# Peptides against a protein of PDB entry 5VZU: the designs that were tried, part 104

Target 1, 271 residues: chain A of PDB entry 5VZU
Amino acid sequence: GRTLEDIFHEHMQELILMKFIYTSQYDNCLTYRRIYLPPSRPDDLIKPGLFKGTYGSHGLEIVMLSFHGRRARGTKITGDPNIPAGQQTVEIDLRHRIQLPDLENQRNFNELSRIVLEVRERVRQEQQEGGHEAGEGRGRQGPRESQPSPAQPRAEAPSKGPDGTPGEDGGEPGDAVAAAEQPAQCGQGQPFVLPVGVSSRNEDYPRTCRMCFYGTGLIAGHGFTSPERTPGVFILFDEDRFGFVWLELKSFSLYSRVQATFRNADAPSPQ

## One batch from the design tools (peptide; made by RFdiffusion4, then SolubleMPNN)

Design b2_p18_3_s1 (from b2_p18_3, 9 letters changed)
Fold by OpenDDE base, seed 2:
Structure b2_p18_3_s1 (fold): chain B 271 residues (1-271), chain A 18 residues (1-18)
Amino acid sequence: as target 1 above (271 residues)
Amino acid sequence: MAAEEREKKLEELRKLFS
């Protein structure tokens, strides 16, 4: 039988061949586009910029992280055989925080899956409700001619009676001290571990995270065939590191800030 | 995409991410 090593070597050869075919298809028509770094805003979750990811057999990927109000985006700077450069590899909803359970329950993939799928359903409901409000607002400007509704008559409903008994019982209102949800201290890192069965190429990932958010990742076949968005978790570790858990793929991607300084990389000021 | 075709694609993609 083929060993796991033989299968891995065959797969790596196929990937190298696909990478070669993909690059060679463009060898006769290379278009160079200047990339500008996104401007930093005070309300950005972290400084936007270039991050390097190493995940899967694709090797090194470069993504641009940018912030767009309550959304964050990872845009591919490097293409691969599946997803071309310029595509949004991750889209993060900063309105929908993921609360990770305790460290013991974080090992349970089914628990993480439940939490993410519940948030996905909320996001879907909010999109449907917001679509209905935008639709209903245009329909009501038809001039409803005020047809005078006829005066239907005053049926006298009857007088039933009296009885009075006074029972006193002065049950003290137990002050249900609403346990003030302590604002989850955005500053103290939570212990972090990947669920069992989530593949990571490197076990050297941060064991403490600051915040997690719902997001979607882009997946496709070779040549960008049948592209789709899959649910996942964006994990902010620190100012220079974030991760993405691909829920359906059971994989983890770690991204680290590119520390290189680029001259003249700032976007031209809008005139 | 039929459910089987989706699962096959996800398995192929899992192999690419492994």
Scores: peptide ipSAE 0.029, ipTM 0.671, DockQ to the pose 0.810
Fold by OpenDDE base, seed 4:
Structure b2_p18_3_s1 (fold): chain B 271 residues (1-271), chain A 18 residues (1-18)
Amino acid sequence: as target 1 above (271 residues)
Amino acid sequence: MAAEEREKKLEELRKLFS
């Protein structure tokens, strides 16, 4: 019978062959587009920029991380046989932080799956509610033809009088000090481990994470067939490293900042 | 049908990411 290793080897050969076919077929049709680095903002979770991803059999990929208010995006700079360059490989919802359990319970894939699917359901509900408010707001601009209803006269209703009793009742306004949720101190990193049965190319990933967020990853068949978003977890390790757990795929991708300085890579200022 | 096709696709995709 074919070993799992034989299946991996055959599949690796198919991917190399596909890369070779794609590169060789597109040699005459390559459109080069200049890529600009996103500007850094003070509210960015980390400095935006280029990250080197280690995906499974695809090898080395480059992803641009950018921030868009309460969302982060990983955009493919390098394409693969499934997902072309310029696609958003990951979308991160910075509104929906994931609290990882203790290190023992982090090994349980079903616990991580439960946490992620609960957040997914909340995100779905919020999208449905926000869709209704946007729909109702457009319906009320019926053209009120303001027919000029005629000026009916001011009836001068009379000035009733004076009585002044000064009831003192000094109800103390209870200052409900809305405890401003102190921005959760970028505290000591939490111990981190992948769940059992989540595939990683190597075990050399950071064993401590700063924070986690709900996200979605783009998956497709070869040639970008039937693209869909699957739930996952964005893991921020540090300023230069993040990961993504693909929940349905049971896989982990590690991304490390490209340390190369690019001269003149800044977007032209919007004129 | 739709669940089985999804599971097959996810298995094919797992092989790509592994």
Scores: peptide ipSAE 0.032, ipTM 0.668, DockQ to the pose 0.784
Fold by OpenDDE base, seed 3:
Structure b2_p18_3_s1 (fold): chain B 271 residues (1-271), chain A 18 residues (1-18)
Amino acid sequence: as target 1 above (271 residues)
Amino acid sequence: MAAEEREKKLEELRKLFS
């Protein structure tokens, strides 16, 4: 019978062959496009730029992280056999923070799954409600024929109505001490561990995270067949590292900033 | 059909990410 090692070796050979086929197809592409780094904005969660992703048997990928108001985007700079270059590998909703449980409950995949799916349902509801408001607003512009009703000039009546003294009813505003929700300490990272059964290529991931957000990852079959968005968690570790938990895949991708400085990589100013 | 194709694709992708 085939050993687990034989199956692994055959699978690795297939992946290498697929990478070679795709690389050879791209090498035949005579059209190169310059990649520009996104401009940094003060409100960006971290500095935008190039990140090196490491996940699964695909090995190493380059992703551009950029910010678009309340959304972040990871765009593939390197393609793979499933997802070509230029595709949005991750889309992050910065409006929908994920609160991770304590370290014991973080090990429970079902707890993370519950939290993510509850946020997914809220995002879906907001999209349905916003779709209804946009639909009703367009229906009422029937072409009302602008009949030119004439400009009647009616007069300036000056009525001086009287000086009613407002009574000083000094109702003591009861100090409802609104318990100031302590601004979630943006500075102290929380302990972080992957859930049991989530695959990581490297156990050397940060064990403390700053913030987590709801997001979606792009998945496809070979040759970009049946592309779809799956739910996940964006995990900000620090200024130079983030992760993505692919919930349905039970996989984790770690992304580390490319420290190389590029000359003339800034986008030309829009003329 | 659509659910089975999705599940097959997710299993193929899990193998690629394992």
Scores: peptide ipSAE 0.042, ipTM 0.689, DockQ to the pose 0.860
Fold by OpenDDE base, seed 5:
Structure b2_p18_3_s1 (fold): chain B 271 residues (1-271), chain A 18 residues (1-18)
Amino acid sequence: as target 1 above (271 residues)
Amino acid sequence: MAAEEREKKLEELRKLFS
């Protein structure tokens, strides 16, 4: 019978063949675009730039990490048989932090799934509420033709009087000490482990993380068929490493900064 | 990442353990 290794090997050969077919189809019409590194901003979670990612069977890919206010984006620099270059492989909502449980509970995939799906529901509610406020504001500029309805005389309703009683009662305002959520100390990494049943291409991933955020990942069939956004977790390990847990796929992608210095990779200053 | 790739692998796994 086929071993799991044989199946994996055959599947890897199919993916290599697909990559070859796709690259060969473009051989006659290669458009080269200069890549500029995103400008770094003080409020960026980490320095933006190029990261090398491992996508299971797809192998090594290059993504550009960029920051857009309270959103981060991973844009594919290299395409794969499913998702072409230039697509946003991950979109991260920096408003929605994921708090990981202790190491014991981090091993439970269902616990991570619960946490992520609760955040997804909050994000969906916020999008619906914000969509309603934007919709109601435009509807009321119908031209009210000012029909001159006649001036009916407002009757003078009378002025009644004065009484002044002063009752003192000085109810003490109970100091509801709002427990100031201590800003989670940015310094000490939380212990990190992948949930049981989440596939990692390499067991060599960081065992501590700085913070996690809700995000969505792009998935598609071969040739970019039926593209959809699936829920996941962005995991910041350090300044040079992040991960993404693809919740529905039960997979983990590790991204590491490309350490190569690129001369003249800065965006031209806006003139 | 491919949804179809995962389903193909799961189907192949099902065929191996059936």
Scores: peptide ipSAE 0.023, ipTM 0.613, DockQ to the pose 0.101

Design b2_p18_3_s2 (from b2_p18_3, 9 letters changed)
Fold by OpenDDE base, seed 2:
Structure b2_p18_3_s2 (fold): chain B 271 residues (1-271), chain A 18 residues (1-18)
Amino acid sequence: as target 1 above (271 residues)
Amino acid sequence: MREEERRKRLEELRKLFS
């Protein structure tokens, strides 16, 4: 029978061959592009910049994290056999926070799947409603032909019915203790664990997270064939680390800030 | 894409991300 080692070696050989094929498609023509770091803004969830991703057999990937109002994006700096450089590998909707359950229920993949799919449906509904408002606003500039008001008839005034008595019953106003929504403690991370059956290349992921958001990841076949968005969870651990749970892939990607200082990497000021 | 072809692709991608 094939050993686990044989399967691993065959898979690694396939990946090396795929990387070779992918790089050979460029006919040894290397194009260099300057990368600019996005400027940091006060409203950015964390400082934008370069992050090193470690997930699956792709090995080491570099992504640029940037913020765009209520959206964040990870742009591939390194390409792979499936997705070329410059593609948005992850897109995060900062309007749609995901509340993780307690640590016991976080182990349940079906619970996480339910939560993510409910948020995905809300995002879809909001996109449909926003599409309808943009459509209806163009249709109503038809000329108001002043159709004359037909005189609707004066229907009659029916009668006086009677006396019913003033029963006093002084029901005490039960103090509805408004459960004060505890202000989401912006400072204390919650315990974090991956669901059972989510593959992580590294067990050394942070066991506490600050917040989670709905997002989508880009997946494709080899040579960027049939690209599609798959639902997932963006997990902010700290200023220098975030994760992405690929829901349909049952996989986790950890991203860590590249600590290297780059000279002259700032975007030119818009003139 | 047929749902079966999508399923096969997701299974291949799972092996790449495991």
Scores: peptide ipSAE 0.228, ipTM 0.847, DockQ to the pose 0.823
Fold by OpenDDE base, seed 1:
Order: sequence, then C-alpha cells, then structure tokens
Structure b2_p18_3_s2 (fold): chain B 271 residues (1-271), chain A 18 residues (1-18)
Amino acid sequence: as target 1 above (271 residues)
Amino acid sequence: MREEERRKRLEELRKLFS
C-alpha cells in the first residue's frame, strides 16, 4: 500500500512542479523585495519575527509574526500554490481568549468546535455593533448655522407642594457574594493535547500551552482562487513556538522561531 | 453549488495539511 510518506512525496513533487511552472511562466521576471523584521513593542505577546511553519505535505513555510495592538498577524514570506507570499495566513484576535477545557475534554473535537464557534459569533456581533456606532457618528456634523433664537421670557410655573409620604419598604439587600474571580494563574502552562481527528504532521508538539486565542486562517484554491477566512485557534506554547488549529480543515500547524540573526533586517528609521 | 465546491476544496486542503 502507499505509505503516508509516499503520498507526501507525491504531493511535494506536485508542489515543486507547480513552483517551477510559476517561476518559469513569466520569462524568469522575479521581483525581489526586502523583508524587514517588525519592531518589537513592550506590549507584544511575544517577540515578533520569522517563524518556520510546518504544514503537512506543503513542507516548510516561513511566516512573519507581527503585532498590531489587540491583533496579531502571520504573513506568508514563502508562498505556496494556494496562497502567495505577502498574504496574511493567520489573523489572531488577542481580545478573544480561548479557554481550553481539561485534558480529557480537549481530546473532543466537538467541544473545541463549540468553543471556537461561540467566540466567532461574539466577534461577529461586536463587528456589527461597532459598525453601527461608526456610522451614526459621522452623520451629525451638518453645519449648525447658529441662528440666535431670541430669549423668550421664563414664565414662573408655581411650586406645587411636597406630600409624598416615604413608604419604608425595607427590602433586605441580598448579599450578592461577589464570587471572587480567582486570579487566573497567568503564568503556568496548561496541559495541551490536540483533539482526536486533528491531523498534525509531527506528533512532537508541546504538551503545554501558555495562552490560546481566537483567530482566522486564510484558505484558497490553487492560484489563490476563492480566498476565505476559516475559524481557528492560535496556541501560544512559549516565546519561540506557537500553533494554529485550522478548525474546518481539522489540521494543526506548528510554528517555530527562526533563530538565525539577520544583519540589516531592521526597518529604516522613518526620517 | 457553492457549498459543495467549498466542501470539495476543504477536502482537498485537508489532504494537503495532513
């Protein structure tokens, strides 16, 4: 029977052939663009930079992780036949943490799916509400021509009297025991396992995660046809590793920091 | 039509990510 390795080899050959066709089709007119590393900010979840992604049969991809306030972005540095270089392969909403269940329930794909889809609907609601507020605010700056309407005189309407007897209904204040939100122990990694039926190219992924967030991944057909965002989970393992669970694909991508130092990779200071 | 095409595409992508 064909091994998984044989299938991967055939797909890799096809991807290499596609890459060769794309590079050869345009009279070798290759545009090279300098890549600048994003500046690190104090509020960044981890140091931004280059990460090596492992995507199943696609092999090795390079992604730039960058932070944009309450959003993180993975930008493809290497393209593939579906998604060209420069596209945002993942978009992470740092406002929407994903709380993983216990390790037993993490194995249940349907539980993860429920949690992610509930967060997706909240994100959609917030986008609809914020779209309404931004729309109403712009309409009201019509030029108020301040025509000075003349001061018509204050008619003194008379002070009718005070007879409201205070009914003493002494409703006992029910002690709403504020359940002290135990400060989420921000520092200890949670045990982590992939749900059953989520494909990972490598079973050697971190078994503890620091934080999880809602995100969307970009998927496309060959030649970047019909691009769409699919829901997923960004999993921060440590300073140098993160993952993305592609919910609809039932796939996991592991990203590891590129440890290579690049000279002159910093963005030129804006003069 | 669109949902079936989307399903086929997701199945193709699953094979590429697996």
Scores: peptide ipSAE 0.245, ipTM 0.852, DockQ to the pose 0.825
Fold by OpenDDE base, seed 3:
Structure b2_p18_3_s2 (fold): chain B 271 residues (1-271), chain A 18 residues (1-18)
Amino acid sequence: as target 1 above (271 residues)
Amino acid sequence: MREEERRKRLEELRKLFS
């Protein structure tokens, strides 16, 4: 078996090779940009920050998780041969929660695939409908000639209309059985298992999850050729761990919070 | 062409994620 040291050495060699490829590809022109940690907001699903991702042979990736209203975003801090640093590796739609089935049906990849593809189609429909409303709304800004219609002052008065009578009609209270929307038990994690045939580099993933959302992952060829978004599932395990199921890749990536504290990593206050 | 290229890419990526 490969030792942890062998794996670390191979990973370091790969990182050095990648760095060499990038430096050579850009004619030794390197641009450095300071990374700031995103500010935390009360409505953030978890604290934003840096997460260590495990992708298969690519080894260690650092992703910054941030929240943008009804969207979450994973931004690559480390590049790879396919996707450079600064790209959005995952984009999560917090409007589209995925309900996982029971533990038995979670093992069925086709069931998860069905659920995800149904949500993808809803997202596509909403984008088409919202695109039409935004298109029609822009067409009607013909130049409204500002005719200054005069301010007529009509002040008129307080008519007191009268005492209409107290008709008693005792209509029976129809028992509207309000189907009590079971409050989504936000506190108790549900049992979680990967579908059969989904590859995880680490078998040590959390066996309970808090909630799941529809998302898309970025995939590309070497040198960021023909980039596209592929459907997936964001799995929130806890405050410090999330996963992403890459549906078309049949793979799972686990992300764990980087516990290191950075001095002066906060964004400067907007002056 | 495009779908076959996409299929090959997905297969290459699966090998990288395995």
Scores: peptide ipSAE 0.244, ipTM 0.855, DockQ to the pose 0.714
Fold by OpenDDE base, seed 4:
Structure b2_p18_3_s2 (fold): chain B 271 residues (1-271), chain A 18 residues (1-18)
Amino acid sequence: as target 1 above (271 residues)
Amino acid sequence: MREEERRKRLEELRKLFS
């Protein structure tokens, strides 16, 4: 019978062949679109820009990282047979930080899976609640034609000013000990290791990370069939490197900043 | 490996690599 390795090799050969066929067939019909670098904002987690991703089968991919308030997005600059260029390969929710356990428990895939799935459920609940508030607020402003109810003359009730002495109820201010939000230790990286059974193409990934966030990755079949969002973890290593753990796929993608300077790549100012 | 686990892994590989 075919081994999983044989199936993987055959599938990889088919993908290389498909990539070759697509590149060769569409060579005459390439539409070029100018890409602009997103402007950096002071509140951006890191400088936005182009990142070189290592995907297992596709080889080298280029992703644009951009920040949109409390969300980050990885947009494919290079398409693949499944996901065309311009699609959001990753969406990161910067509201939902993932706290990694100690290095021993980080090796446990089930622990990471538990943490991510708990955050996914919170995100789902928040989306349902926010959808209800936005839905209920718009429905009730039917134009009540306020028929002008006739101005009944409100009688001048007299001004009697009784001298009621203010009782000094000395309510002790209960010291609400504001639990000092421990200043997010923005500075010291934590030890990082991939869970056992998570596939990385390169074992040379950073062994220290700054912070992690909940995110979703886009997966599809060939020709962008049945596109779906799968849960994952965005891992910020440093200013120039991030990773994404594809939870369901048990895969890790490493992204490194493209160090090339592009002239005239700035987005035109919104007129 | 159970046939279901093999099928799931093949679907995962297809979604990531195809």
Scores: peptide ipSAE 0.116, ipTM 0.760, DockQ to the pose 0.196; fails the geometry check

Design b2_p18_3_s3 (from b2_p18_3, 9 letters changed)
Fold by OpenDDE base, seed 2:
Structure b2_p18_3_s3 (fold): chain B 271 residues (1-271), chain A 18 residues (1-18)
Amino acid sequence: as target 1 above (271 residues)
Amino acid sequence: SAAEEREKKLAELRELFS
């Protein structure tokens, strides 16, 4: 039978060959495009910009993080054999925060899976409802011809009946102290650990996170075949680091800010 | 089946990401 080592070597050879084929194909028709850094806004979760990630066997990825109102986007700056440059590797819904459980329950992959799939279903429902409201709003401009609905009549129905008994019992209103859900203090990091069975290329990931959000990642076969979006978790660690948990893949990608300063990389001001 | 093809694709993708 093939050993795990044989499979790994065959896979690495295929990836190297694919990388060589793609680079060699591009060498015949390299189109260079200028990349502009997105402008920073006060309401941005962190400063937008370039991040470097490790993506399993793909090695080093460069991703542009940008904010678009209630959404964040990771756009591939570097292409790979599966996903070309310019594709949205991650799309984050900033409306749908994921609350991680305690540190003990964070080790349970099934618990994280449950939480993410519940949020995915809410996102699907909101998209269906918002689609219906947009659809129904166009249909209702039909002129309501005011046909005069006629005056139908009287009927009487009757009477009964009486009795009264006064039972006193002064049940004290138990003060249901609505435990005011303390607004999760936006500033305190919570302990963070990857679930058991989530692969990380590096065990040196931040052990505290600020907040998590629902998101989707793009996956494809070689040559961008059968591209699909898979559910995941965006994890904000700090101003310079974020992660993405690929739920279906059971993989974790860590992204760190590129500290290089670029001259004349700012987007031209809209005139 | 379409499920088996998806599982195979997910296995190939896991191997790409591991």
Scores: peptide ipSAE 0.041, ipTM 0.708, DockQ to the pose 0.776
Fold by OpenDDE base, seed 5:
Order: sequence, then C-alpha cells, then structure tokens
Structure b2_p18_3_s3 (fold): chain B 271 residues (1-271), chain A 18 residues (1-18)
Amino acid sequence: as target 1 above (271 residues)
Amino acid sequence: SAAEEREKKLAELRELFS
C-alpha cells in the first residue's frame, strides 16, 4: 500500500509542480506592489508588521499582522497553491480571550476543542444579536396616514376596592458572587504545549505563551476552491512570535517577526 | 455524503498543513 510517506512525497511533488506552474504563468504578469507596514498604534497588542510563517508543505510564508480595534488580521504576503496573496489567512477576535488550562490538560485536544467551541458559540450569538439591532431600527418610519377612527364610547369598568396588607417577606439578597475577572496578568507567560495529535512541522516552538485569543483561519482547496473559515486559537508568545492552532485541521502554524529593517517601508504620511 | 466529502477535504487540507 502507499505509505503516508509516499502520499506525502507525491503531494509535495504536486505542490512543487503547482508552485512552478503558478510562478511560470505569472512570469509575464508580475505586478510588483509596494507593501507598506501598518502604522503602529499605542493600543496594538504587539507591533504590527511582517511575520515569517513556518507551516505546511508550502514551506515559507510571509504574513502581515495588523490591528483593527478589537480585531487582528494576518494577511498573506506570499500566496500558496490554495490561498492567493492578499487573503486574510487568520482573523483574531481580541474580545474573546482563551484561557488555556494547566500544562497537563493542555495535552488534551478535546479540552482545547471544548474551550474553543464554547467561545465560537458566544461569538455567533453576539453576531446574531448585533444583526437584529441593526435590522429593527430602519423599518418603522412608514408614514402612518392618520385615518381618524371614530370615538367609540368609554365603558365604565367598576372600581373594586382596597385592602391587601403587604407581607414583609424579607428575601435575603443572594450574594451574586461576581466572578472577579482575574485581571489578565499581562506580564508572566504561562507554560505552553501543543495538544497530542496537533501536527507541528517544528517541535521548536515557544514553551511559554503570554495570552491566547479566539480566531478563524482561512482554508481552501487548490486554486482557492471552496474557501471557508475554520475555528482556531491565536497564541501570543512574545513581541516577535505568535502561533495559530487550526482546530479542525489539528495543525499549528508558528510565525516569527521578520527582523529585516526595510528602508521606506512606512506608509507615506497622508498629505 | 457531504460529511464524508468534508472529511476527505479536511484530510487533503491536513496533508497541505503537514
């Protein structure tokens, strides 16, 4: 039977061939677009910029990390056979922090899956509620033509009387233990390990993380066929490294900041 | 089935990410 290794080699050859075909088809149509680094904001989780991804059979990918209020985005700078350049490979919801369990329970993929899926359902509920509020506000300004409906007479409903004594039932105020949102300890990284059965091409990933957030990753077939967003976890390791766990794929992508200083990479000041 | 086709696509995508 074909070994997983044979399938991998055949698939790698196909991906190399596809990459070659794409590269060769574009030889006559190479439009060079200048890439500008996003401006840094004081509220950005880390400095925005170029990150080198080491994941998948595609080899090296470059993504631009940018911040958009309570959302972060990873935009592909390098395309692959599945997802073209300029696509948003990851979208992170910075409102939905994921708390990783202890190091022992982090090895359990089902525990991570449960946590991520619970957050996904909250995000879906918030999107449905926000969609209803935006929809109801526009409908009511139909001009009610004031047709004068005639004054039908007030039937006198009778005056029944008075006396029911207020019983002083002193219901004890149940202490709503406000679950004190433990202030996000911004400073100390927690121990980090990938769940069992999550594929990583490199076992040399950071063993501590600062914080995690809910996100979605873009997946597609060859030629950008049937693109869909899958749930995942954005993992901030430090100022220069982040990861993404693709939950449905059981895969991990590590991204490291491109340390190269590009002259004139700053966006031109708006004149 | 649509589920089997999704699992097949997810397997193909896992190979792309492996």
Scores: peptide ipSAE 0.038, ipTM 0.701, DockQ to the pose 0.758
Fold by OpenDDE base, seed 1:
Structure b2_p18_3_s3 (fold): chain B 271 residues (1-271), chain A 18 residues (1-18)
Amino acid sequence: as target 1 above (271 residues)
Amino acid sequence: SAAEEREKKLAELRELFS
């Protein structure tokens, strides 16, 4: 039977061959597109820009992180045989924070899976409700031709006054003990560990995270076949590092800021 | 085990779809 090592070697050989074929075919017709760095905004979770990451079997990839209101996006700058350049490898919903359990329970993949799937269902419900409101709002601006219908007189219907004395049933107000939300100490990162069975290409990942969010990752077969969005967790470690846990794939991708400065990389002013 | 076979399949999928 094929070993995991055999599968890995066969797949790596195929990826190398595909990369060679694509590079050789395009040698006669290259399209160059300038990449612009997204402008930083005050409300951005971290500075947007280029990040290098390990993604699946492809090794070192470049993604652009950008912020779009309540969403963040990781866009592939380097394409591969599965996913072309310009695709959104990750989409992060900044409205849906993931609360990681304690360090002991973080090792339990089923606990992380439960938390993520509960958030996925909330996101699905919000999309269904918001889709209904957007549909109803467009229909009603038919032109109200204001035909002036005439003033019919208000008849003075009469004053009946009966005295019914309702009884003083003294229902005791149950003390709803407001569970004091302990102020989340904004300053100390949470201890972080990958769940058991989540594969990382490098065990040298940050062991402390600032916050996590629900997100989806793009997966596809070779030639961008059967592209789908899988649920995951965006993990913000620091200003220069984030990760993505691919829940269904049981994998982790680490992304680190490209520290290189680029000249003339600013987005053109909107004309 | 059924768990080991599942993890093997997930590893194969991770390489093929990532």
Scores: peptide ipSAE 0.054, ipTM 0.714, DockQ to the pose 0.251; fails the geometry check
Fold by OpenDDE base, seed 4:
Structure b2_p18_3_s3 (fold): chain B 271 residues (1-271), chain A 18 residues (1-18)
Amino acid sequence: as target 1 above (271 residues)
Amino acid sequence: SAAEEREKKLAELRELFS
């Protein structure tokens, strides 16, 4: 029988062949679009920009990382046979930080799976609640028919008297212990290892990470068929490197900043 | 088994992603 390795090798050969066929046959159908680098904001987790992914069957991919308030997005600059250019390959929820366990428990895929799935359920609940508030807010703008309020007569309310006893009830101000927002420790990076059974292209990934967030990745069949968002973990290693753990796929994608300086790559100022 | 169904789903998802 074919080994799982044989199936992956055959599939990788098919993808390379497909990529070659698409690149060679559609050379005349290439639409070139100018890409602008997103402007950096002070609140951006890291400098936005181009990152080089080296993962899976597709080889080399370019992703634009951008920040959108409490969300980050990885947008494909290079398409693949499954997901075309311009799609959001990853969406990161910066509201939902993932706390990785100690290094021993990080090797346990089931522990990571538990943590991620608990966050997924919270995100789902928040989306349902926010959907209800947005729905109720639109319903109350029924046209207030301006019924002419009839002039109700000015009833003279009587002059009740002055008795001024100052009850000194000295209610002690309950010390609302302001839960000190522990300053987001730009903390010493924590030891990082992939869970057992998570596939990486190589073992050469950063063994220390700064922080992790809940995210979703886009998966689709060839020709962008049946697109689905799968849960995962965004791993920030440093200013120039991040990863994504695809939880359901048990795979890891590493992205490294493109260090090239681009002239005139800044977005035109919105006039 | 639930493990076999999980591995089947994982294979289907890998085929979609790869």
Scores: peptide ipSAE 0.032, ipTM 0.687, DockQ to the pose 0.280

